Peptides against a protein of PDB entry 1BH9. Designs and how they scored, part 27

Target 1, 89 residues: chain A of PDB entry 1BH9
Amino acid sequence: FSEEQLNRYEMYRRSAFPKAAIKRLIQSITGTSVSQNVVIAMSGISKVFVGEVVEEALDVCEKWGEMPPLQPKHMREAVRRLKSKGQIP

## One batch from the design tools (peptide)

Design b1_p25_2_s4 (made by RFdiffusion4, then SolubleMPNN; from b1_p25_2, 9 letters changed)
Fold by OpenDDE base, seed 4:
Structure b1_p25_2_s4 (fold): chain B 89 residues (1-89), chain A 25 residues (1-25)
Amino acid sequence: as target 1 above (89 residues)
Amino acid sequence: LTPEAQELLEKLAEEFIRQLAREMA
């Protein structure tokens, strides 16, 4: 695996977003019940988000002349850059 | 990822979901 593939594998292994947890989180904000389809969609969107952050963080790490594993500072910078690019809200 | 990075990533994901949920309301 490439470093990106390895990190993506770890991401999917560790960053599990159970449907029940997502449902509860959304309902805590909206104050109303959400459908299963909404939960599924949100789960998928969240995984895409995480993937984009990790990918950007790898780029940050490389551009900073640093080596993996990724650290919080890489993640924080990645989010900042993605927001700046308009790729994430 | 370091364990701390993974923890932050999860928090970021939760915040992302919260933001989207607020937009849904």
Scores: peptide ipSAE 0.531, ipTM 0.907, DockQ to the pose 0.872
Fold by OpenDDE base, seed 1:
Structure b1_p25_2_s4 (fold): chain B 89 residues (1-89), chain A 25 residues (1-25)
Amino acid sequence: as target 1 above (89 residues)
Amino acid sequence: LTPEAQELLEKLAEEFIRQLAREMA
């Protein structure tokens, strides 16, 4: 990747989901309150997930000979590839 | 990212969290 691509990747990877939203989502599934540490852990894991998807999508875009910005088709293909590699569930 | 791609990414992330949360329950 170019330096510009890496910078964009880092920008995307550094994005975080609101803690309150994650907490509510988890609690809606578990049926009970969760600790701050659980929310932090889930936030971190989600961040890594997003980073990996974006990185793979950038790779897909490049391999397809296409130019930014990333489109849904790149994201969907990235997820498929990552699943096939066993990198994401 | 296009706005649509960003929205898709957010949905994917939410589904990912939901999946993990189910495994925790």
Scores: peptide ipSAE 0.356, ipTM 0.852, DockQ to the pose 0.947
Fold by OpenDDE base, seed 3:
Structure b1_p25_2_s4 (fold): chain B 89 residues (1-89), chain A 25 residues (1-25)
Amino acid sequence: as target 1 above (89 residues)
Amino acid sequence: LTPEAQELLEKLAEEFIRQLAREMA
């Protein structure tokens, strides 16, 4: 599979992330109501996050000389690298 | 993605949202 194909698939899954679930999650943390715009923004940011993690994980898999599909170890390493680069919090 | 990797990705996304939400509070 290509990086683009994988990203499209994951972005599709993220787009299906229930808005209500995101809203409830945020509210459970902040203890207050949040606007629809905030939820929409968080949904979009999350999609970008997922895309970056997957992209980095593909790079990790390649650099390790391994074959698809991506495994949890690739995801964990990807997150570590992205944090190290300051790309994600 | 393996099913396990897919599940981990979901968890990572949720943790990411939680982290940002905490910063909003």
Scores: peptide ipSAE 0.525, ipTM 0.906, DockQ to the pose 0.858
Fold by OpenDDE base, seed 2:
Structure b1_p25_2_s4 (fold): chain B 89 residues (1-89), chain A 25 residues (1-25)
Amino acid sequence: as target 1 above (89 residues)
Amino acid sequence: LTPEAQELLEKLAEEFIRQLAREMA
């Protein structure tokens, strides 16, 4: 399996964002109740975000001539690049 | 991912959600 496949599996296994936590987070910010669909949507969008960061981080790691596993510096650089590309807020 | 990278990724994701939630408000 590729590093990317392993990372995707880990992201799946370590579902970092339980719906309850996301719901509470959103409601704490908006001050209003949110529907299950909103929570589901946010969960999905967040997973996509994480996936994009990991993908970009893999690219960073490769471009820097470094070897897995991905490190925080790869993630930070990935985010910077994605923001500069307008792919993430 | 290293444990530290995973932790950072989770923090980044949480911040991402916060940003989107603020935009929803």
Scores: peptide ipSAE 0.531, ipTM 0.906, DockQ to the pose 0.857

## One batch from the design tools (peptide)

Design b1_p26_1 (made by RFdiffusion4)
Fold by OpenDDE base, seed 1:
Structure b1_p26_1 (fold): chain B 89 residues (1-89), chain A 26 residues (1-26)
Amino acid sequence: as target 1 above (89 residues)
Amino acid sequence: SKMEEALSELFETALEMLEAAAEAAA
């Protein structure tokens, strides 16, 4: 990736899901309260997922001979590719 | 915006993954 691609990737990778939302989601499923560490772990997994999608999208963008910023079409294609690879459901 | 919509779709996918993980851990 180019420097610009890496910079944008880092910006997206730093995004995180709301801690409260993740906590409530887990608790609604388990029926019990969860520790802060569990929420942190789940938040981390979510962050990794987003980062992986963005990385794939940047790869798609490059392979299509295009340059950032990423567009919805790159993100959609990234998801399709990751699904085909079995990396996401 | 279109980008916000794309991010929302990704968020929904992430939530599905989180739900599956939570259910597996329950």
Scores: peptide ipSAE 0.049, ipTM 0.530, DockQ to the pose 0.071
Fold by OpenDDE base, seed 4:
Structure b1_p26_1 (fold): chain B 89 residues (1-89), chain A 26 residues (1-26)
Amino acid sequence: as target 1 above (89 residues)
Amino acid sequence: SKMEEALSELFETALEMLEAAAEAAA
């Protein structure tokens, strides 16, 4: 576990989707304005979602006997599996 | 760890994609 890896992980842990970006995306989908609380909730959910997809993709990669970095095929399979498990719509 | 590295890399990519999508939808 290198110092560089630790630094990147800490950066990820502190990172969040921009409030304005989340708001714009939600509004583009719903066609109406959304409250600050909705934006906050969706920001958190989005970060968790990214983590869950990556975790599943890494599992797929390992099960296929392959090594990182993750490839599109791992991500596609991860999403498929998560949908099958009902963890994502 | 590899998991932590993968998480950080994907998150950065996701942020960029989200920003681009938001701008396109605005």
Scores: peptide ipSAE 0.035, ipTM 0.519, DockQ to the pose 0.062
Fold by OpenDDE base, seed 3:
Formats: sequence, structure tokens, C-alpha cells
Structure b1_p26_1 (fold): chain B 89 residues (1-89), chain A 26 residues (1-26)
Amino acid sequence: as target 1 above (89 residues)
Amino acid sequence: SKMEEALSELFETALEMLEAAAEAAA
């Protein structure tokens, strides 16, 4: 870890998705209501996933010679690259 | 802090994108 990575990790660790938003996301996929425990589990998984995408997006932004804040184009490219690397389905 | 605020906004944006994608895929 670089010093910058440690700083981002600490700030990232303090951030969280609202439970209601996670519930809506899951229900959008399943079409049915979900339990509180499922929301808690998916909150953690989603945070890790988003964190990995954001990390890749920051790399994309840097490689493109651009400055923060991240834009949707960086996120889209990040997902594309992660798929090509076989890191995500 | 400013960084926490920035990450919070980034999370919200990312979540909205994922939610939209989920709706489209359902």
C-alpha cells in the first residue's frame, strides 16, 4: 500500500451505502422483498465491488492524463478493463 | 472530511448507475 492508498482506504472504510438503497437494488434484481440479513451481507459485498471498480477507475483517469473527480466514462472503462482481465464476470 | 464527502458522493453516483443497470437487466 502506498500512503495515498492507505488514506483512501481509511476514508472508504468510513463510507457506506444506505441500507434502503441496497434493498432497492436487490429488489430490482429479485423482484421480491429481502431480509435485513441479506441487505447487510450485500452491503458489504457491494462496497467491496464498488471499491475495486473505483480503484481501477482512478488508474484509468491517471492513464488518460486527466484529473479528478471521476466521471462515468472512467467507471465504464474500469468495468471494461476488469472484465478483460478476468477480474469480474 | 472533504475526502469522506467526495467518496460518499462517488458511492451514491456509482450506486445509481448500478441500480439503473439492474433495472435494465431485470
Scores: peptide ipSAE 0.027, ipTM 0.506, DockQ to the pose 0.049
Fold by OpenDDE base, seed 2:
Structure b1_p26_1 (fold): chain B 89 residues (1-89), chain A 26 residues (1-26)
Amino acid sequence: as target 1 above (89 residues)
Amino acid sequence: SKMEEALSELFETALEMLEAAAEAAA
């Protein structure tokens, strides 16, 4: 695990979904306008969720004997495992 | 559920972001 790979991982973990995108997503699902506080709350939940998935994906990558960068297959497997553990719906 | 739908769509967005990052690092 090179320093460069670690840096990319940290940069991704520190990234956040744009507030506008979160708002649009919620509104598309609920069909109603949402408050700023709801957007902030969902942004936090989303960040935690993505963080957990990425961490699990790293574990998947290692267990498969592969090296970063992470690939979609690692992310998909991470989600399956987290669902199995009951950590995500 | 609505929450599951939201998380699913966010996950798809995350995958796209990851792919973009991977391409940039290649």
Scores: peptide ipSAE 0.059, ipTM 0.544, DockQ to the pose 0.363

Design b1_p26_1_s1 (made by RFdiffusion4, then SolubleMPNN; from b1_p26_1, 8 letters changed)
Fold by OpenDDE base, seed 5:
Structure b1_p26_1_s1 (fold): chain B 89 residues (1-89), chain A 26 residues (1-26)
Amino acid sequence: as target 1 above (89 residues)
Amino acid sequence: SKMEEALKRLFEVALEQLLAQAEALE
């Protein structure tokens, strides 16, 4: 894989939702207040999820005999595979 | 559970962002 793709992968791994946005989203669904620690945990879990999707997508890209950068089709296939493996909800 | 639903929605938003980024790099 290219250096550029590696840099993008690192960017995806390091990306995180703003805590305020996560808090609002959870509270809108649960209808109850959410602690700072829960928001931090959810942020971390989301970061891991993104990393796993990107990693799986890179594997898909390679196994399809295609070259980076990742395309939407790689991401979509990655999600399908991770769901089938029970690695994501 | 509601918390599980929250995670699911958050993951969906994350996926949308990843897809948008991938589209921008095509």
Scores: peptide ipSAE 0.264, ipTM 0.773, DockQ to the pose 0.786
Fold by OpenDDE base, seed 3:
Structure b1_p26_1_s1 (fold): chain B 89 residues (1-89), chain A 26 residues (1-26)
Amino acid sequence: as target 1 above (89 residues)
Amino acid sequence: SKMEEALKRLFEVALEQLLAQAEALE
């Protein structure tokens, strides 16, 4: 891929949720307070998840004979494939 | 577990953001 296409991929990998938002989300589900370390861990896991989805989506795009930028259809198909492989919940 | 549920929900939100970004680039 071109440098521009690679840069777009890196932008997706660097995306993250605000710490406060992650903390609120987890606490709303668990019903208990969450430590800073747990929030940091969840932030890191989320970043890895995003990277895996984007990587799979790029593979889908290539296999379909298409080129970036990624479209919603590539992302949706990527998630289906990753779930099928048991790589994401 | 509840923590696993939180992780799944976080993934769902992340996916929604990815979809929105992809749609914005079309």
Scores: peptide ipSAE 0.267, ipTM 0.773, DockQ to the pose 0.822
Fold by OpenDDE base, seed 1:
Structure b1_p26_1_s1 (fold): chain B 89 residues (1-89), chain A 26 residues (1-26)
Amino acid sequence: as target 1 above (89 residues)
Amino acid sequence: SKMEEALKRLFEVALEQLLAQAEALE
């Protein structure tokens, strides 16, 4: 894909939730406080997830013979495929 | 498990943000 698309891809891969937000989310579910290491781990996993979705979406876009930029339909299809492959929950 | 639920919730939020970004670029 174009250099512009690669830049967008990298932007998505760098996407991360604020640690405070992650901590609050986990604590709201578990009902207990969580350690810094848990927050870091969850943050990292989320980042990897974003990257995998975008990468798969780019593949979908290409296979459908469409041009960048990625559209919501590419993202939705990517998630479906990744779930089907068992790569994401 | 609760941790699995937390992970799924994070993924849901992440997907929502990705979709929003994609829509904003249209």
Scores: peptide ipSAE 0.260, ipTM 0.767, DockQ to the pose 0.777
Fold by OpenDDE base, seed 2:
Structure b1_p26_1_s1 (fold): chain B 89 residues (1-89), chain A 26 residues (1-26)
Amino acid sequence: as target 1 above (89 residues)
Amino acid sequence: SKMEEALKRLFEVALEQLLAQAEALE
């Protein structure tokens, strides 16, 4: 991939939710307060998830014989494939 | 479980953000 394509890839991989937003989201679901360590862990897991989706989407794009940048259809197909593999919920 | 539900919700939100970013690059 070109330098520009790699830069976009890195941008996606570096995407992360603010800790405050993650904390509020988890607490709204669990109904109780969560520790800082739990928020850090969930943030890390989410970041890994984003990276795996982007990586799979790039593979989908390539296998379909298409060129970057990634399109929504690549992301949707990536998620479908990862779910079928049991890699993401 | 509650934690599993939280994780799934986080993934859903992350996916929405990724899709939005992909659309912005089109």
Scores: peptide ipSAE 0.188, ipTM 0.701, DockQ to the pose 0.810

Design b1_p26_1_s2 (made by RFdiffusion4, then SolubleMPNN; from b1_p26_1, 12 letters changed)
Fold by OpenDDE base, seed 1:
Structure b1_p26_1_s2 (fold): chain B 89 residues (1-89), chain A 26 residues (1-26)
Amino acid sequence: as target 1 above (89 residues)
Amino acid sequence: SKLEEAKQRLFEVALERLLEEARRLA
């Protein structure tokens, strides 16, 4: 890994959605309280999802010949591409 | 599925937070 890749990985590793927010989101969908294990599992899935989107968005930004920071248009295009590839629904 | 719904809602609700993190990663 390059230093840049390592730095991105480190930032990714440190990033996370608030546990309470994830819990509230799940509960809004299920209509019932959820266990800590469910929150942990969903937090992990969400983080992986974010990582996939960011990676694709960085590729979009580069291919469009644009410079950071990432913008909403990059994120939306990333999601579109990932859906097209069948990677996400 | 509920998982798919969760992903979509998470993206929708946390877009601003996600963009902030993405900028740090870029």
Scores: peptide ipSAE 0.045, ipTM 0.519, DockQ to the pose 0.381
Fold by OpenDDE base, seed 3:
Structure b1_p26_1_s2 (fold): chain B 89 residues (1-89), chain A 26 residues (1-26)
Amino acid sequence: as target 1 above (89 residues)
Amino acid sequence: SKLEEAKQRLFEVALERLLEEARRLA
């Protein structure tokens, strides 16, 4: 790992979606109250999903010959590429 | 699915936060 890669990993490891926000979002979709364990599970799944998108976005940024910070265009392109690869629906 | 819909919405909501963190790494 470079120092930058290590720092990126540490930030990812420490990051988390606020539980209250996740709960509200799930309930807005399901239309019913959800348990704490559902919120925890969904938080974990969401973190993995975001991590995959960010990883792809960093690859896009590099392949385009650009330097950080990431921009919305990198994130949008990452999602398109992941869909094309069948990694996300 | 509802799960995939939730993932998509979370992505949109978290975009600004993710970009802020990416800037701190630069």
Scores: peptide ipSAE 0.045, ipTM 0.515, DockQ to the pose 0.382
Fold by OpenDDE base, seed 5:
Structure b1_p26_1_s2 (fold): chain B 89 residues (1-89), chain A 26 residues (1-26)
Amino acid sequence: as target 1 above (89 residues)
Amino acid sequence: SKLEEAKQRLFEVALERLLEEARRLA
């Protein structure tokens, strides 16, 4: 890892979606209660998803010759690219 | 990258847990 990658990794590693919020969100969609393991799994999947979008957005930012912080345009382009690559629906 | 590998490992573990729960509900 570069210093920047290490810093991003540490921030990513320490970050997490609040379990209560994830649980409420899932239950609002499914209409039923969900187990702790489902919340943990969905929290992890969501974290990975956000991480992938952010990494793609950072790549977009760099390729456009721009510097952080990320802007909405970087995030939108990242999502479009990931959809194009078939990495997200 | 190592970071992406770590993310994918987390994804795999999370997916396995989700699939296990899905199987239980099915």
Scores: peptide ipSAE 0.028, ipTM 0.520, DockQ to the pose 0.029
Fold by OpenDDE base, seed 4:
Structure b1_p26_1_s2 (fold): chain B 89 residues (1-89), chain A 26 residues (1-26)
Amino acid sequence: as target 1 above (89 residues)
Amino acid sequence: SKLEEAKQRLFEVALERLLEEARRLA
């Protein structure tokens, strides 16, 4: 990585979903309490998932001849494409 | 804001590159 690339990488690396929010979300779905390890795992999975959607959205944006920032239409199309590719349910 | 937009752009570019590298190494 160049210095600029590393800086951009750090933006993503430093980003994280608040553990409390993730915990609440999971518990709202499962109906039961979850361990911190589950929260950590789900936080990681969520970050990867969001990353994949964003990457696809960036591709959509580019293919449509547009520039960031991403717009809702890019995200919606990204999700549609990822579903069609079987990458997300 | 302009600052937030800049952060978003950096984040998106970083994420894309990170994912590309991760896929390559996986």
Scores: peptide ipSAE 0.020, ipTM 0.424, DockQ to the pose 0.033

Design b1_p26_1_s3 (made by RFdiffusion4, then SolubleMPNN; from b1_p26_1, 13 letters changed)
Fold by OpenDDE base, seed 4:
Structure b1_p26_1_s3 (fold): chain B 89 residues (1-89), chain A 26 residues (1-26)
Amino acid sequence: as target 1 above (89 residues)
Amino acid sequence: SKLEEALQKLFEEAYKRLLEEAERLS
């Protein structure tokens, strides 16, 4: 990938969602307790999801001829496009 | 994208751990 993509990758690689927050979120959905491994897995999946949305949003921002930082409209459009592409439900 | 693929590799081990847990509990 490009240097820019590599830099973004490194940023995401170094970041992580708080386990407690992920655990609470999952449990709020499932209605039951979840294991540590589930939390770890979902944390990773969530990171990837955010990464995909951010990447698409940056593309939207660029295609609209706008400059960072990303705005809510970029994120909303990104999600719409990803859904249209079937990349997210 | 390449970025997405790279990011996906970040949870491969976590996913394996999840599968191991699921198999243990099933």
Scores: peptide ipSAE 0.028, ipTM 0.503, DockQ to the pose 0.027
Fold by OpenDDE base, seed 2:
Structure b1_p26_1_s3 (fold): chain B 89 residues (1-89), chain A 26 residues (1-26)
Amino acid sequence: as target 1 above (89 residues)
Amino acid sequence: SKLEEALQKLFEEAYKRLLEEAERLS
């Protein structure tokens, strides 16, 4: 891996969604309170989801002959591609 | 679905933060 790749991985590994924000979001959708374990689980799922989208977006950026940082167009295209591949609903 | 909606909202928030960080570093 390049130094840049390692740096991105490290930043991703250390990143996390704020628990309070996750809890509020879930509760706003479900209309009921959620347990700490649900928040933890959803936080993990969300992190994986974002990671997959970012990975695809980086691929899009490269395939389009562009350089970082990622732009909204890369993220939008990434989501479209992942849906097409059936990797996300 | 509700789950998809939740993930979408989280994604949007995460991306917003990512862009802000990228702009700060660039």
Scores: peptide ipSAE 0.032, ipTM 0.485, DockQ to the pose 0.371
Fold by OpenDDE base, seed 1:
Structure b1_p26_1_s3 (fold): chain B 89 residues (1-89), chain A 26 residues (1-26)
Amino acid sequence: as target 1 above (89 residues)
Amino acid sequence: SKLEEALQKLFEEAYKRLLEEAERLS
């Protein structure tokens, strides 16, 4: 990995969703309390999802001939492309 | 859908945190 790639990896690695917030969000959807394991699983899935979006956004940024940092427009386009590919709903 | 809304909220929160970290390291 280049220094830039390593830095991006570190940013991704350090990112995490508050457990309590994830629990509340899930419970708002399910309408009932959820176990710690469910929160852990959903936290992991969510992080993977964000990672995929960021990866796509970086590709968008590069293809548009722009330089980091990523902007909302890159993220929005990334989501649109991933939806088009059927990778996310 | 509710799932999509949840993912959007997670995305927004993660993006903010990533942006802050990127700005700190840049």
Scores: peptide ipSAE 0.039, ipTM 0.492, DockQ to the pose 0.236
Fold by OpenDDE base, seed 3:
Structure b1_p26_1_s3 (fold): chain B 89 residues (1-89), chain A 26 residues (1-26)
Amino acid sequence: as target 1 above (89 residues)
Amino acid sequence: SKLEEALQKLFEEAYKRLLEEAERLS
């Protein structure tokens, strides 16, 4: 592992969504109370999703010949590309 | 859709956390 890879992993590992916020978001969609297990599962899925977007954004940044840190424009382009690939709706 | 809006909010929150951590580790 390079130092850069390790740092990115640490950033990803330490990042997390507040459970209360996730619960509120899910409940706003389902219209019903949500169990703790559902919140945990959705938190994990959401984190994986964000990870995939970040990975694509890093690729965009590199292809554009730009240097980190990632900027909103990289994230927006990443989402567009993932939608084009059918990886996200 | 509501799902897309939820994902966008999660994305924004995660992005903020990642940037904060990146600044700390740099």
Scores: peptide ipSAE 0.039, ipTM 0.488, DockQ to the pose 0.214

Design b1_p26_1_s4 (made by RFdiffusion4, then SolubleMPNN; from b1_p26_1, 11 letters changed)
Fold by OpenDDE base, seed 2:
Structure b1_p26_1_s4 (fold): chain B 89 residues (1-89), chain A 26 residues (1-26)
Amino acid sequence: as target 1 above (89 residues)
Amino acid sequence: SKMEEALKALFEKAYEELLREAEELE
């Protein structure tokens, strides 16, 4: 669809999950120290999630007969569909 | 599990930021 928007999401996906922030988030939930490998894995999974949501949102936008850029409603529907498909928790 | 909760929290954070990006382009 819109190269500008997709490029923004790609840049976001690459920079939105700094290791320090992920580590702090996980540790706040687990209550224990987290290994570097776990942080790397969680970072990778999160980046995959972003890609899948955007991909699904593009499909939603197209199926609804709408034009880019993607809107919040497309993202909301994308997540609902991915959860229903069991592709994300 | 704790790790599952952590994963869900990361997804929620990412989702909220995706929504924000989409809103900025409206």
Scores: peptide ipSAE 0.517, ipTM 0.877, DockQ to the pose 0.776
Fold by OpenDDE base, seed 3:
Structure b1_p26_1_s4 (fold): chain B 89 residues (1-89), chain A 26 residues (1-26)
Amino acid sequence: as target 1 above (89 residues)
Amino acid sequence: SKMEEALKALFEKAYEELLREAEELE
């Protein structure tokens, strides 16, 4: 739909999960140190989740007969559908 | 598990940012 919006989402997906921040978050929850490989895996999974939400939101927008840009309601519906499909927790 | 909780926390943070981006473009 909107190349500008999709570009911003792609830039976010690439920069939103730095290793240091992910490591701190995991350790704050587990209470113990985590390996580099665990951090890398969690980063990858998180980036996949972002992509799947945006992809589903685009599908929702199209199926509802609406035009870009994506709105919060498309993101909310996308997450509901992905959870229903068992694709995200 | 604790690792599952961590994953859900990462997802929630990402989701909130996506919502913010969508809201700012409206």
Scores: peptide ipSAE 0.576, ipTM 0.892, DockQ to the pose 0.714
Fold by OpenDDE base, seed 1:
Structure b1_p26_1_s4 (fold): chain B 89 residues (1-89), chain A 26 residues (1-26)
Amino acid sequence: as target 1 above (89 residues)
Amino acid sequence: SKMEEALKALFEKAYEELLREAEELE
């Protein structure tokens, strides 16, 4: 598959979840302050999620007999499958 | 739970960005 696209996803995974932004998001939902440990945990889980979606999407693309780059339909199917497997909520 | 809701929100945000990245190369 496209090395360029995969590199973009990896860069995104590394930079998309800064602590401050995650903290604000969680606090906006919970209505209370959250600890650093919670933020770290949520960040880690989110980064794993991105990796799992891309990995599953690559599998979908391959199994559908299609060529790169990954398309939105591959991502949508990936998430569906991961939810079906109980791997993500 | 609220923490689960927060996690889902993070997933949704990440998912939307992944979709945008895929759309840009489409």
Scores: peptide ipSAE 0.578, ipTM 0.892, DockQ to the pose 0.747
Fold by OpenDDE base, seed 4:
Structure b1_p26_1_s4 (fold): chain B 89 residues (1-89), chain A 26 residues (1-26)
Amino acid sequence: as target 1 above (89 residues)
Amino acid sequence: SKMEEALKALFEKAYEELLREAEELE
């Protein structure tokens, strides 16, 4: 897809989870208090992740000969591909 | 590691949000 088409999905990369939500999630896993800097870092990483998934999903959509908007199946396939490439955990 | 698990959980949450947004547009 063109850059313009990709930009229509920029909204996915603009959103960020509230600091409190991220903090609670991390703390639920670690069992200990987490610093603000860690939360900020995780927020940034999450934003990058969303961007990568959306871009990959658009590529999947195009390769399947389909048109936007993205469907759940595109997102699922995108994540699978990114994992196989080792680009995401 | 704990932090790796946290990262994976965060990605999962973000992924679920993307799915919800995609579903809402259908």
Scores: peptide ipSAE 0.522, ipTM 0.884, DockQ to the pose 0.813

